Peptides against a protein of PDB entry 1Y74. Designs and how they scored, part 29

Target 1, 57 residues: chain A of PDB entry 1Y74
Amino acid sequence: LGLERDVSRAVELLERLQRSGELPPQKLQALQRVLQSRFCSAIREVYEQLYDTLDIT

## One batch from the design tools (peptide; made by RFdiffusion4, then SolubleMPNN)

Design b2_p17_7_s4
Fold by OpenDDE base, seed 2:
Structure b2_p17_7_s4 (fold): chain B 57 residues (1-57), chain A 17 residues (1-17)
Amino acid sequence: as target 1 above (57 residues)
Amino acid sequence: ELIEQLEKLLQELLAKQ
């Protein structure tokens, strides 16, 4: 599964967007914090385990 | 702008799942 890689890429893009100064950084930082949270990491781990077990599309 | 680039790339990632 590429979910960890996709999340890491999304975080990288958010960091670039924050550094550009084109937008107020607060909402972007909030989204980045959510994606890097222990909660999202735990959900990702469970999702990957369930995907492997249940063979969900 | 950079937001449109981010949105496009996020959509591309979602489409590959």
Scores: peptide ipSAE 0.024, ipTM 0.496, DockQ to the pose 0.027
Fold by OpenDDE base, seed 3:
Structure b2_p17_7_s4 (fold): chain B 57 residues (1-57), chain A 17 residues (1-17)
Amino acid sequence: as target 1 above (57 residues)
Amino acid sequence: ELIEQLEKLLQELLAKQ
């Protein structure tokens, strides 16, 4: 499923935002760390496994 | 702007739910 790719792209965008200095880099880095966390990865894996079984609109 | 690009991507992720 595209969710792994979408999360990876979100992390890349957060890295670009951190380098731009337009926003507080520490908060962006915290969000990036959450997206790269083992917890987020585990939830994503469960979501991807159940996606075809559950009617998600 | 980079923030608008991130917001767009996050909205696309939410729309898949």
Scores: peptide ipSAE 0.025, ipTM 0.498, DockQ to the pose 0.032
Fold by OpenDDE base, seed 1:
Structure b2_p17_7_s4 (fold): chain B 57 residues (1-57), chain A 17 residues (1-17)
Amino acid sequence: as target 1 above (57 residues)
Amino acid sequence: ELIEQLEKLLQELLAKQ
């Protein structure tokens, strides 16, 4: 599924935004931590399993 | 612009659902 890649790309963009200094880095880092959290990963895994089973488009 | 790139990616992610 593309979801893992899309989340990884979102994390990469958040890291770039943190380095650019255009936005408060703490909020961006907090969002990055949420996306990389065990909770978010578990929800993504369930979603991916359902997607594979149900062919959700 | 990095914010625009992030917004675009998030919109694309939402549009796939």
Scores: peptide ipSAE 0.024, ipTM 0.491, DockQ to the pose 0.031
Fold by OpenDDE base, seed 5:
Formats: sequence, C-alpha cells, structure tokens
Structure b2_p17_7_s4 (fold): chain B 57 residues (1-57), chain A 17 residues (1-17)
Amino acid sequence: as target 1 above (57 residues)
Amino acid sequence: ELIEQLEKLLQELLAKQ
C-alpha cells in the first residue's frame, strides 16, 4: 500500500509550498495539519486493513 | 511546479478511493 508514502509526499509538497511563499502559508499549514491528524491516520489505517483483508488488487 | 505536483498527487489519492 502506497497510501502512507503518498500522504508523506503530500505533506512534503505542502512544506515546500509554504517555504516558497507562492501561496498564503496559513491555509497550506492547516491542510498539512489535517493530513497529519490522528483522524486522517486512523482512516488510513482502516483503509489499509480493509485493503489487506479484501486482497484488493 | 509544486502546485501542479501537489494537485496531481491529490488527484491520484482521490482516484484510489
């Protein structure tokens, strides 16, 4: 499952965007916090468990 | 561009659901 990697990459991209100053950092930081939240982590974990159980190709 | 890369990644994540 690449979902953990993809979320980590999304967070990395958001950090780069915040540092570039191309966009207002506050909204990007809020999105980053959402992606790093316990809620998103729990959803991801459930998804990964279901994926493993259902053997989704 | 970083924005385009982020958008692409987010679309890929949404497409996997």
Scores: peptide ipSAE 0.024, ipTM 0.493, DockQ to the pose 0.034

Design b2_p17_8_s1 (from b2_p17_8, 8 letters changed)
Fold by OpenDDE base, seed 2:
Structure b2_p17_8_s1 (fold): chain B 57 residues (1-57), chain A 17 residues (1-17)
Amino acid sequence: as target 1 above (57 residues)
Amino acid sequence: DEELREVEEALALAEEL
């Protein structure tokens, strides 16, 4: 599963967008905080474990 | 510009959750 990598890439893209100043930095920072939250990480881990168990092709 | 507009639309939808 690439989900951890994809979340890390999304966080990197949000940091680039925040630095451009073209978008409201507070909203982008809020989304970045959600993606880095313990809640999001716990849901990701459960999803990865279920995926490995259920063999969803 | 277009990709930034799509991100703004996605953020607006996420604020409704």
Scores: peptide ipSAE 0.025, ipTM 0.536, DockQ to the pose 0.056
Fold by OpenDDE base, seed 4:
Structure b2_p17_8_s1 (fold): chain B 57 residues (1-57), chain A 17 residues (1-17)
Amino acid sequence: as target 1 above (57 residues)
Amino acid sequence: DEELREVEEALALAEEL
């Protein structure tokens, strides 16, 4: 379950970068929307399920 | 510049999904 936290952290960092104004805010906002998309969420859930089943610890 | 372009292309692909 690290991936959900990493995605949430990436979104938080993108929000900070948008507020700094150092980078084009539209591109950062688009990337944030992709990371928050239903598609990325579905891929994350599949990855987490596969990781939990295939993680031969 | 190249890495930023690759991110832009990946972003455009993700907007079509």
Scores: peptide ipSAE 0.026, ipTM 0.552, DockQ to the pose 0.114
Fold by OpenDDE base, seed 3:
Structure b2_p17_8_s1 (fold): chain B 57 residues (1-57), chain A 17 residues (1-17)
Amino acid sequence: as target 1 above (57 residues)
Amino acid sequence: DEELREVEEALALAEEL
């Protein structure tokens, strides 16, 4: 599914932005931690399971 | 520059939620 790749790409972009120093690194790091949280991972897995179920129907 | 500005604006909007 594209969603896992898109979340991984968003995290990669946030790491690049943190290294540039042009944005507040604490805010970017907080957003990165949210995207990598067990909560966001669980929601992604539920979405992927529902998508797979609907694609099979 | 422009992409960084758009991300900064999106982060500012997310703090208001």
Scores: peptide ipSAE 0.025, ipTM 0.533, DockQ to the pose 0.055
Fold by OpenDDE base, seed 5:
Structure b2_p17_8_s1 (fold): chain B 57 residues (1-57), chain A 17 residues (1-17)
Amino acid sequence: as target 1 above (57 residues)
Amino acid sequence: DEELREVEEALALAEEL
């Protein structure tokens, strides 16, 4: 499952956008904090476990 | 501009899943 890698890549892209100053940094930082939250990580882990156990092809 | 375009492309791909 690429979801952990994709979330990590999204966080990296948000950090670049915050440094450019092209967008309001506070909203980008809030989104980054949500993606790095324990809640988001726990939901990701549950999703990964369910995806491995439920052959939802 | 380039980093924003990369994020927009990644978001569009994620909405198709």
Scores: peptide ipSAE 0.020, ipTM 0.491, DockQ to the pose 0.038

Design b2_p17_8_s2 (from b2_p17_8, 10 letters changed)
Fold by OpenDDE base, seed 2:
Structure b2_p17_8_s2 (fold): chain B 57 residues (1-57), chain A 17 residues (1-17)
Amino acid sequence: as target 1 above (57 residues)
Amino acid sequence: AEELAAVEEALALAEAL
């Protein structure tokens, strides 16, 4: 699964958008904080473990 | 602009799954 990579890429894009000033940074920063949260990382790890264990489709 | 378009594309992909 590329989920860790895709989350890391999403964070990178959000950081670039915050620096460009094209969008109000507060909502982008809030989303970045969610994606970098211990909760989201724990859920990602559980999902990746289940995906590796269960033949999901 | 390019990063915004990439986020919009990622959202569209997520909605299509």
Scores: peptide ipSAE 0.018, ipTM 0.488, DockQ to the pose 0.041
Fold by OpenDDE base, seed 3:
Structure b2_p17_8_s2 (fold): chain B 57 residues (1-57), chain A 17 residues (1-17)
Amino acid sequence: as target 1 above (57 residues)
Amino acid sequence: AEELAAVEEALALAEAL
């Protein structure tokens, strides 16, 4: 699973969008903080472990 | 604009799964 890379790419895109000013920066910054949070990282790790263990079709 | 379009496309793909 490339979730760590995908989250890192999502954060990079959110930082670019915040600098462009095309969207209200506060919601983008809040989403960035969620994606960079210890909570999001812990949920990602649990998901990666379950995905590797469970054959979910 | 390009980064917003990429986020919108990624969201549409995630909703289609």
Scores: peptide ipSAE 0.019, ipTM 0.475, DockQ to the pose 0.038
Fold by OpenDDE base, seed 1:
Structure b2_p17_8_s2 (fold): chain B 57 residues (1-57), chain A 17 residues (1-17)
Amino acid sequence: as target 1 above (57 residues)
Amino acid sequence: AEELAAVEEALALAEAL
């Protein structure tokens, strides 16, 4: 699963959007904080492990 | 603008799954 890469890309896009000022930065920053949280990382790791272990084809 | 469009596209893709 490329979830780590996708999350990293999402954070990069959110940082660009915050700098552009096209959108209110507060919600974008809140979403960035969620994506970079230890909670989100732990859930991602569990999901990746389950996906690799459980043949959910 | 391009970054917003990329987020919108990613959201549309996620909704299509």
Scores: peptide ipSAE 0.018, ipTM 0.483, DockQ to the pose 0.039
Fold by OpenDDE base, seed 5:
Structure b2_p17_8_s2 (fold): chain B 57 residues (1-57), chain A 17 residues (1-17)
Amino acid sequence: as target 1 above (57 residues)
Amino acid sequence: AEELAAVEEALALAEAL
């Protein structure tokens, strides 16, 4: 699953947007912190493991 | 600008799910 890669790309884009100053950085930084949280990482890992186990096709 | 357009495209795709 590309989910780890997609989350990493989303974080990279949020960091670029924070540097551009086009948007209020505080909300972008809060979203980045959520995506990099231990909770989000643990849910991602569980999802990836379940998908790998249940994808019998 | 390019990064904002990529986020807007990603949001449009997510809303279509």
Scores: peptide ipSAE 0.019, ipTM 0.476, DockQ to the pose 0.040

Design b2_p17_8_s3 (from b2_p17_8, 13 letters changed)
Fold by OpenDDE base, seed 5:
Structure b2_p17_8_s3 (fold): chain B 57 residues (1-57), chain A 17 residues (1-17)
Amino acid sequence: as target 1 above (57 residues)
Amino acid sequence: SALEAEVRAALALAEAL
C-alpha cells in the first residue's frame, strides 16, 4: 500500500502551507504532529501488515 | 488554492467534532 508515501506527502504539503502563511500555522502544525506521531505510525504499520496478509488470501 | 480550501474545510470539520 502507498499509505506511508501518502502520509509523507500530506506532511510535506502541510509544511508548505505553514510557510505560505495563508492558514493558521498552529492548527496545521498540530495536524502534522498527529500524522508524524508514533501512534499514527503504529496504526499505519498494523493496517499495512493486515492488508498485505488479507490480499494474499 | 484548491488544497488550501480542502485543508481549511477539514480543519473546520475537526473543530466542530
Scores: peptide ipSAE 0.036, ipTM 0.526, DockQ to the pose 0.058
Fold by OpenDDE base, seed 4:
Parts: structure tokens; C-alpha cells; sequence
Structure b2_p17_8_s3 (fold): chain B 57 residues (1-57), chain A 17 residues (1-17)
């Protein structure tokens, strides 16, 4: 599962978009904060554990 | 709690998208 890597890549892209100034930074910063939250990390870990157990192909 | 604040922030973001 690449979900941790994909979340890390999404955060990196959000940081680049915030620096470009092409988009309102507040929504991008809010999304970044959610992706880096303890809540998001806990849900990701549960999802990864369930996915590995259920073998959803 | 800090977790409850993060959940509220996530919900507020989801409602604004």
C-alpha cells in the first residue's frame, strides 16, 4: 500500500501550490493540516490494516 | 481534545469543498 507515500506527496504538492500564489492559500493550508493531522494518520493506519486483512484486489 | 479539534477541522473542510 502506498497511501502514506501518496499522502506525503499530496502535502508536498500543497506546499508548492501555496508558494505559487495561484490559488487561495487558506483552503490549501487547511487541507495540508488535515492530511498531517493525528486523526488522518489514525484513519490511514486502520485503513491499511483492514486492507491488508481483507485482501481487496 | 486535540483530536476533536482536528476532526472538526476535517469536517469543516469537507463541507467547504
Amino acid sequence: as target 1 above (57 residues)
Amino acid sequence: SALEAEVRAALALAEAL
Scores: peptide ipSAE 0.026, ipTM 0.523, DockQ to the pose 0.427
Fold by OpenDDE base, seed 2:
Structure b2_p17_8_s3 (fold): chain B 57 residues (1-57), chain A 17 residues (1-17)
Amino acid sequence: as target 1 above (57 residues)
Amino acid sequence: SALEAEVRAALALAEAL
């Protein structure tokens, strides 16, 4: 699964949008913090492990 | 941009939950 890569790409896009000032930077930063949180990373790792084990097609 | 519109819509949805 490219989930780690997709999350990393989402964070990069959020950082670019924060710098443009076209969107509320505080809300974008809050979303970025959620995506970079240890909780989100732990859930991602569990999901990736289960996906690899269960071969969820 | 289209991405900004999508992100804005996602933020609006998250505020409604």
Scores: peptide ipSAE 0.037, ipTM 0.528, DockQ to the pose 0.057
Fold by OpenDDE base, seed 3:
Structure b2_p17_8_s3 (fold): chain B 57 residues (1-57), chain A 17 residues (1-17)
Amino acid sequence: as target 1 above (57 residues)
Amino acid sequence: SALEAEVRAALALAEAL
């Protein structure tokens, strides 16, 4: 699974959008903080483990 | 950009739920 890489890419895109100033930077920063949170990381790890062990077709 | 419009729409939807 590339979920860690996809989350890292989403954070990079959010940082670029924050620097443009065209979007409310506080909301983008809040979303970035959620994606980088220990909670999101723990849920990602559980999801990756389940996906590797279960045939999710 | 199209991505900025989509992100704006997603944020607006998340606040309305």
Scores: peptide ipSAE 0.037, ipTM 0.525, DockQ to the pose 0.057

Design b2_p17_8_s4 (from b2_p17_8, 11 letters changed)
Fold by OpenDDE base, seed 1:
Formats: sequence, structure tokens, C-alpha cells
Structure b2_p17_8_s4 (fold): chain B 57 residues (1-57), chain A 17 residues (1-17)
Amino acid sequence: as target 1 above (57 residues)
Amino acid sequence: SADLEAVREALAELEAL
């Protein structure tokens, strides 16, 4: 699963949105920090492991 | 860009929850 790449892309897009000033930057920064957190990484790893184990099509 | 608009839409959906 390319979830690491997709999360990295989401972070990049959030940085661009923050720089545009079109959205409240604090919420975007909070979401970016969540996506970069050890918590998000741990949940991603668990999801990937479960996906591989359960063969979710 | 289309990517930025998609992110805006997704954030709006999350804020509506």
C-alpha cells in the first residue's frame, strides 16, 4: 500500500494551502502535524499489516 | 490547482463532522 507516499503528498498539499493564505493556517498546521505524528505512522503500519493479513480486496 | 481544491473539499467535509 502506498499510504506513506499518499500521506507525504497530503502534507505537501497542506503546506501549499498554508502558503496561499486562503484557509485558516492553524487547522492546516494541526492536520499536518497529525499526519507527521508517530501516532499516524503507527496506525498506518497497523492498517497495512491488517490489510496484508486479511487480504482485503 | 485541482489538487488544492480536492484538499479544500476534503477539509470542508471533515469540518462538517
Scores: peptide ipSAE 0.021, ipTM 0.486, DockQ to the pose 0.052
Fold by OpenDDE base, seed 2:
Structure b2_p17_8_s4 (fold): chain B 57 residues (1-57), chain A 17 residues (1-17)
Amino acid sequence: as target 1 above (57 residues)
Amino acid sequence: SADLEAVREALAELEAL
């Protein structure tokens, strides 16, 4: 499962976009915070557990 | 950039929830 890695990569990309100044940083930072939230982490963990159990291809 | 537009679209979807 690459979902944790993909979320981490998305966060890194959002950090780059925030630092570039091409976009208002507040909305990007809000999205980054959502992706790093305990709620998203819990959903990810459940998804990963189900994926491993059910072999969802 | 395409990445910038994709992020804007994702933000718009998130704001619509």
Scores: peptide ipSAE 0.024, ipTM 0.505, DockQ to the pose 0.061
Fold by OpenDDE base, seed 5:
Structure b2_p17_8_s4 (fold): chain B 57 residues (1-57), chain A 17 residues (1-17)
Amino acid sequence: as target 1 above (57 residues)
Amino acid sequence: SADLEAVREALAELEAL
């Protein structure tokens, strides 16, 4: 599903922004931690399961 | 959970932008 790939891509973009030094790295790292959290992963899994179920209808 | 607290802390750091 596209969501796992999109989250992974967002994390990669945040790592690039952190290396540029244009933004406070701590806040970018905080956002990266949110995206990699078990909470975010659990929401993603529920979302993916619901879409798989609804896409069959 | 430790995960929810870490998420709340991370969101608070982002809102302080």
Scores: peptide ipSAE 0.029, ipTM 0.576, DockQ to the pose 0.740
Fold by OpenDDE base, seed 3:
Structure b2_p17_8_s4 (fold): chain B 57 residues (1-57), chain A 17 residues (1-17)
Amino acid sequence: as target 1 above (57 residues)
Amino acid sequence: SADLEAVREALAELEAL
């Protein structure tokens, strides 16, 4: 779904920012870990189920 | 609980940028 693609794109952008050294890499890694967490995945699944059920466009 | 704490920590780190 669109949200899974957007999360994957956000992770890719965070990896690029980490390589640039412009930002503290530990903070970017913490955010990346959150986006890849089981918690974030569970929230995404709930969102996708609600989106499909409510036909939110 | 550990995942929620990791979210809170990551948000606090972002706010401190």
Scores: peptide ipSAE 0.031, ipTM 0.572, DockQ to the pose 0.566

## One batch from the design tools (peptide; made by RFdiffusion4, then SolubleMPNN)

Design b2_p18_1_s1 (from b2_p18_1, 7 letters changed)
Fold by OpenDDE base, seed 1:
Structure b2_p18_1_s1 (fold): chain B 57 residues (1-57), chain A 18 residues (1-18)
Amino acid sequence: as target 1 above (57 residues)
Amino acid sequence: DLEKLLEELDRLLAELLA
C-alpha cells in the first residue's frame, strides 16, 4: 500500500543519509526507529483496515 | 545528493503526517 511504501522509502532514505555522514546520525537513527516501531506499524495496520472497510480507491 | 534526499524525505514525512 501507499503508506507502507512511503514508510519503507523513508527508512531507505534515512539509511542512506546516515551512511553519507553529511548529517549527525543520532536524530536520523531516532526517526528511523520511530518509523519502524510497533506503534507506527500498528497505526499502519489500522489505516489499512479502515481503507479496506471504506473501500477507498 | 543530500538536498534531493532531504526533499524526498520531507515529502514522505508530510504525507505520513497529513
Scores: peptide ipSAE 0.279, ipTM 0.807, DockQ to the pose 0.049
Fold by OpenDDE base, seed 3:
Structure b2_p18_1_s1 (fold): chain B 57 residues (1-57), chain A 18 residues (1-18)
Amino acid sequence: as target 1 above (57 residues)
Amino acid sequence: DLEKLLEELDRLLAELLA
């Protein structure tokens, strides 16, 4: 679940960056929207399905 | 901390796009 983990962490970091107020939020928010798109969600779902039999935690 | 956050974000995005 490397892809799923990386996407989730990237979103988390973008949220932190937006909350910090140190950077203009517009582009950060746009990137977050892309990573949280239905396409990305579908990919993450596929990964979950493929690796459900593995202990990922 | 900002620099560290940006560094990690950059690394993650690079991994996703590689």
Scores: peptide ipSAE 0.273, ipTM 0.806, DockQ to the pose 0.051
Fold by OpenDDE base, seed 4:
Structure b2_p18_1_s1 (fold): chain B 57 residues (1-57), chain A 18 residues (1-18)
Amino acid sequence: as target 1 above (57 residues)
Amino acid sequence: DLEKLLEELDRLLAELLA
């Protein structure tokens, strides 16, 4: 699904940015933690269920 | 590169928050 894909890609980019060392890692890591939080996961699950109902991938 | 990574990240975050 689009939301899951976007979150996964965002996390991937944040990990790459952290490894590059070009930017201070603290804020990047904080944002990654937000995206991977249980709260965000729960919201994503709700949206994914709705998308499944509407047959949207 | 860094600029392209940041641009893509910005786009993704905008889509998630909009």
Scores: peptide ipSAE 0.274, ipTM 0.805, DockQ to the pose 0.050
Fold by OpenDDE base, seed 5:
Structure b2_p18_1_s1 (fold): chain B 57 residues (1-57), chain A 18 residues (1-18)
Amino acid sequence: as target 1 above (57 residues)
Amino acid sequence: DLEKLLEELDRLLAELLA
């Protein structure tokens, strides 16, 4: 879904920003870790399952 | 481009938090 795509893209951007060296990487890495956390993945899974159940596109 | 990367990131995060 769009949510999965958006999270994946956000992570990709954070990785690029970290590699660029233009910004301190610590906070970027922390945000990436949050987005890839078990909590966020669980929320995304519930969200996607709900949409699948309700047949919402 | 740093600015464009940050802008896209900001939009994505805003969408996730909306």
Scores: peptide ipSAE 0.272, ipTM 0.804, DockQ to the pose 0.048

Design b2_p18_1_s3 (from b2_p18_1, 7 letters changed)
Fold by OpenDDE base, seed 5:
Structure b2_p18_1_s3 (fold): chain B 57 residues (1-57), chain A 18 residues (1-18)
Amino acid sequence: as target 1 above (57 residues)
Amino acid sequence: DLLALLQELEKLLQELLE
């Protein structure tokens, strides 16, 4: 769904920002780790399942 | 560019946390 895509895109952007060297990487990397955490993934999965159940897009 | 990347990131995060 859109949520999964948005999270994936956010991670991609964070990786690009880290590689650019234009910003200190520490906080960017920390945010990336949060978005890729098991907790965040579990929450995303619950939301996606709810959307599927309610048949909303 | 940097600004465009930050703006898209901000938008995505705002949508996720809405």
Scores: peptide ipSAE 0.175, ipTM 0.751, DockQ to the pose 0.049
Fold by OpenDDE base, seed 4:
Structure b2_p18_1_s3 (fold): chain B 57 residues (1-57), chain A 18 residues (1-18)
Amino acid sequence: as target 1 above (57 residues)
Amino acid sequence: DLLALLQELEKLLQELLE
């Protein structure tokens, strides 16, 4: 579940950065959308399933 | 602070892309 946690934490950080107003939000939002995209979710799901099945380190 | 957040984000992204 390391990948899921890392993605979730990355999204959290991006949200905090957006709320801080210290940076233009557009690129942060774009990156957040990529991380939350169905493409990334599908890749993550496959990765996690394989990880669980094959016990990949 | 901003720098700490960016550094953690960078680290996480690097891990994801490895």
Scores: peptide ipSAE 0.151, ipTM 0.733, DockQ to the pose 0.048
Fold by OpenDDE base, seed 2:
Structure b2_p18_1_s3 (fold): chain B 57 residues (1-57), chain A 18 residues (1-18)
Amino acid sequence: as target 1 above (57 residues)
Amino acid sequence: DLLALLQELEKLLQELLE
């Protein structure tokens, strides 16, 4: 679903931004950690299950 | 470039939070 793809892309962008050195990495890394947290993963899983069940178009 | 990356990131975050 779009959610998993968007989260994955967001993490990728954050990693690229960190490697570029153009910005202080601390806040970028913190945001990446949030997006990769167990909590966010669980919410994503629930969302995807509900999306499949409810057939939200 | 940096601006493009930030803009895409902003868009993604907005989509996730809407």
Scores: peptide ipSAE 0.158, ipTM 0.738, DockQ to the pose 0.048
Fold by OpenDDE base, seed 3:
Structure b2_p18_1_s3 (fold): chain B 57 residues (1-57), chain A 18 residues (1-18)
Amino acid sequence: as target 1 above (57 residues)
Amino acid sequence: DLLALLQELEKLLQELLE
């Protein structure tokens, strides 16, 4: 699932950036919160469900 | 490397928003 993978990787990168301390964490954390929001999660869930239902290869 | 991380992040975000 490209969407899930990309979101997960983006979150991972944001977490790494926050831990590095090389950048102010506030905006990075805000973006991470958006990507992990219920809205984004719901969209991803719908996408995954449709993908599974339609068995798109 | 910070630059590499930022570049990959940019790429991923761009793909998500396209």
Scores: peptide ipSAE 0.165, ipTM 0.745, DockQ to the pose 0.047

Design b2_p18_2_s1
Fold by OpenDDE base, seed 3:
Structure b2_p18_2_s1 (fold): chain B 57 residues (1-57), chain A 18 residues (1-18)
Amino acid sequence: as target 1 above (57 residues)
Amino acid sequence: DELEELLKKLEELMEKLL
């Protein structure tokens, strides 16, 4: 799904930026934790269920 | 760059969620 792909890409970018050292890693890591949180996972699950129910590709 | 793409992705995510 588009939302999953977008979140996954955002996390990938956060990980790359943390490794590059061009930005202070602490704030990037905090944002990554939010995006990978159970809360965000639950939101994605709701979206997935809606798309499955509505048969949206 | 990667930072610019990240900021754009975050904006797009917020627009979809809010």
Scores: peptide ipSAE 0.330, ipTM 0.829, DockQ to the pose 0.055
Fold by OpenDDE base, seed 1:
Structure b2_p18_2_s1 (fold): chain B 57 residues (1-57), chain A 18 residues (1-18)
Amino acid sequence: as target 1 above (57 residues)
Amino acid sequence: DELEELLKKLEELMEKLL
């Protein structure tokens, strides 16, 4: 699903930026933890169900 | 760059969620 792919890409970019040292890794890791949290997963599931219901790609 | 892409992705995610 589009939202899942967007979250996965954001996490991938966060991991790359943590390895590059371009930005403070702790703040990037905190944001990554938020995006991979059960809370964000639950919100994603709600939106996925909504998009399925509305037939939005 | 990768930072710019990340910021754009976060903006797009926030626009969908808010």
Scores: peptide ipSAE 0.332, ipTM 0.828, DockQ to the pose 0.057
Fold by OpenDDE base, seed 5:
Structure b2_p18_2_s1 (fold): chain B 57 residues (1-57), chain A 18 residues (1-18)
Amino acid sequence: as target 1 above (57 residues)
Amino acid sequence: DELEELLKKLEELMEKLL
């Protein structure tokens, strides 16, 4: 699904930016933790269920 | 630019969530 792919890409970008040292790693890491949180996972799951129910691909 | 792409992804995610 688009939302799952977008979250996964955002996390990947955060990890890359942390390694580059272009920005303060701690703030990027905090944002990564938010996106990987149980809360964000639960929201993503709701969207996935809606797409499944509506048969949207 | 990876930072630019990240900001765009975050904006799109926020628009879906809110």
Scores: peptide ipSAE 0.335, ipTM 0.830, DockQ to the pose 0.058
Fold by OpenDDE base, seed 2:
Structure b2_p18_2_s1 (fold): chain B 57 residues (1-57), chain A 18 residues (1-18)
Amino acid sequence: as target 1 above (57 residues)
Amino acid sequence: DELEELLKKLEELMEKLL
């Protein structure tokens, strides 16, 4: 679904920005940890199930 | 740039989640 792809892209961008050194990496790492957390994954799963159930594209 | 794209993605994600 679009949400999973958007989260994956956001994580990829966070990883690239951490490697570039353009920004202090600690805050980027913290945000990446939030997006990859079990909590965020559980929310994503609920949204995906709702979209599947409601047939929302 | 990559930072601008990230910020836009985060805004879009927040709008979907809230």
Scores: peptide ipSAE 0.335, ipTM 0.830, DockQ to the pose 0.056

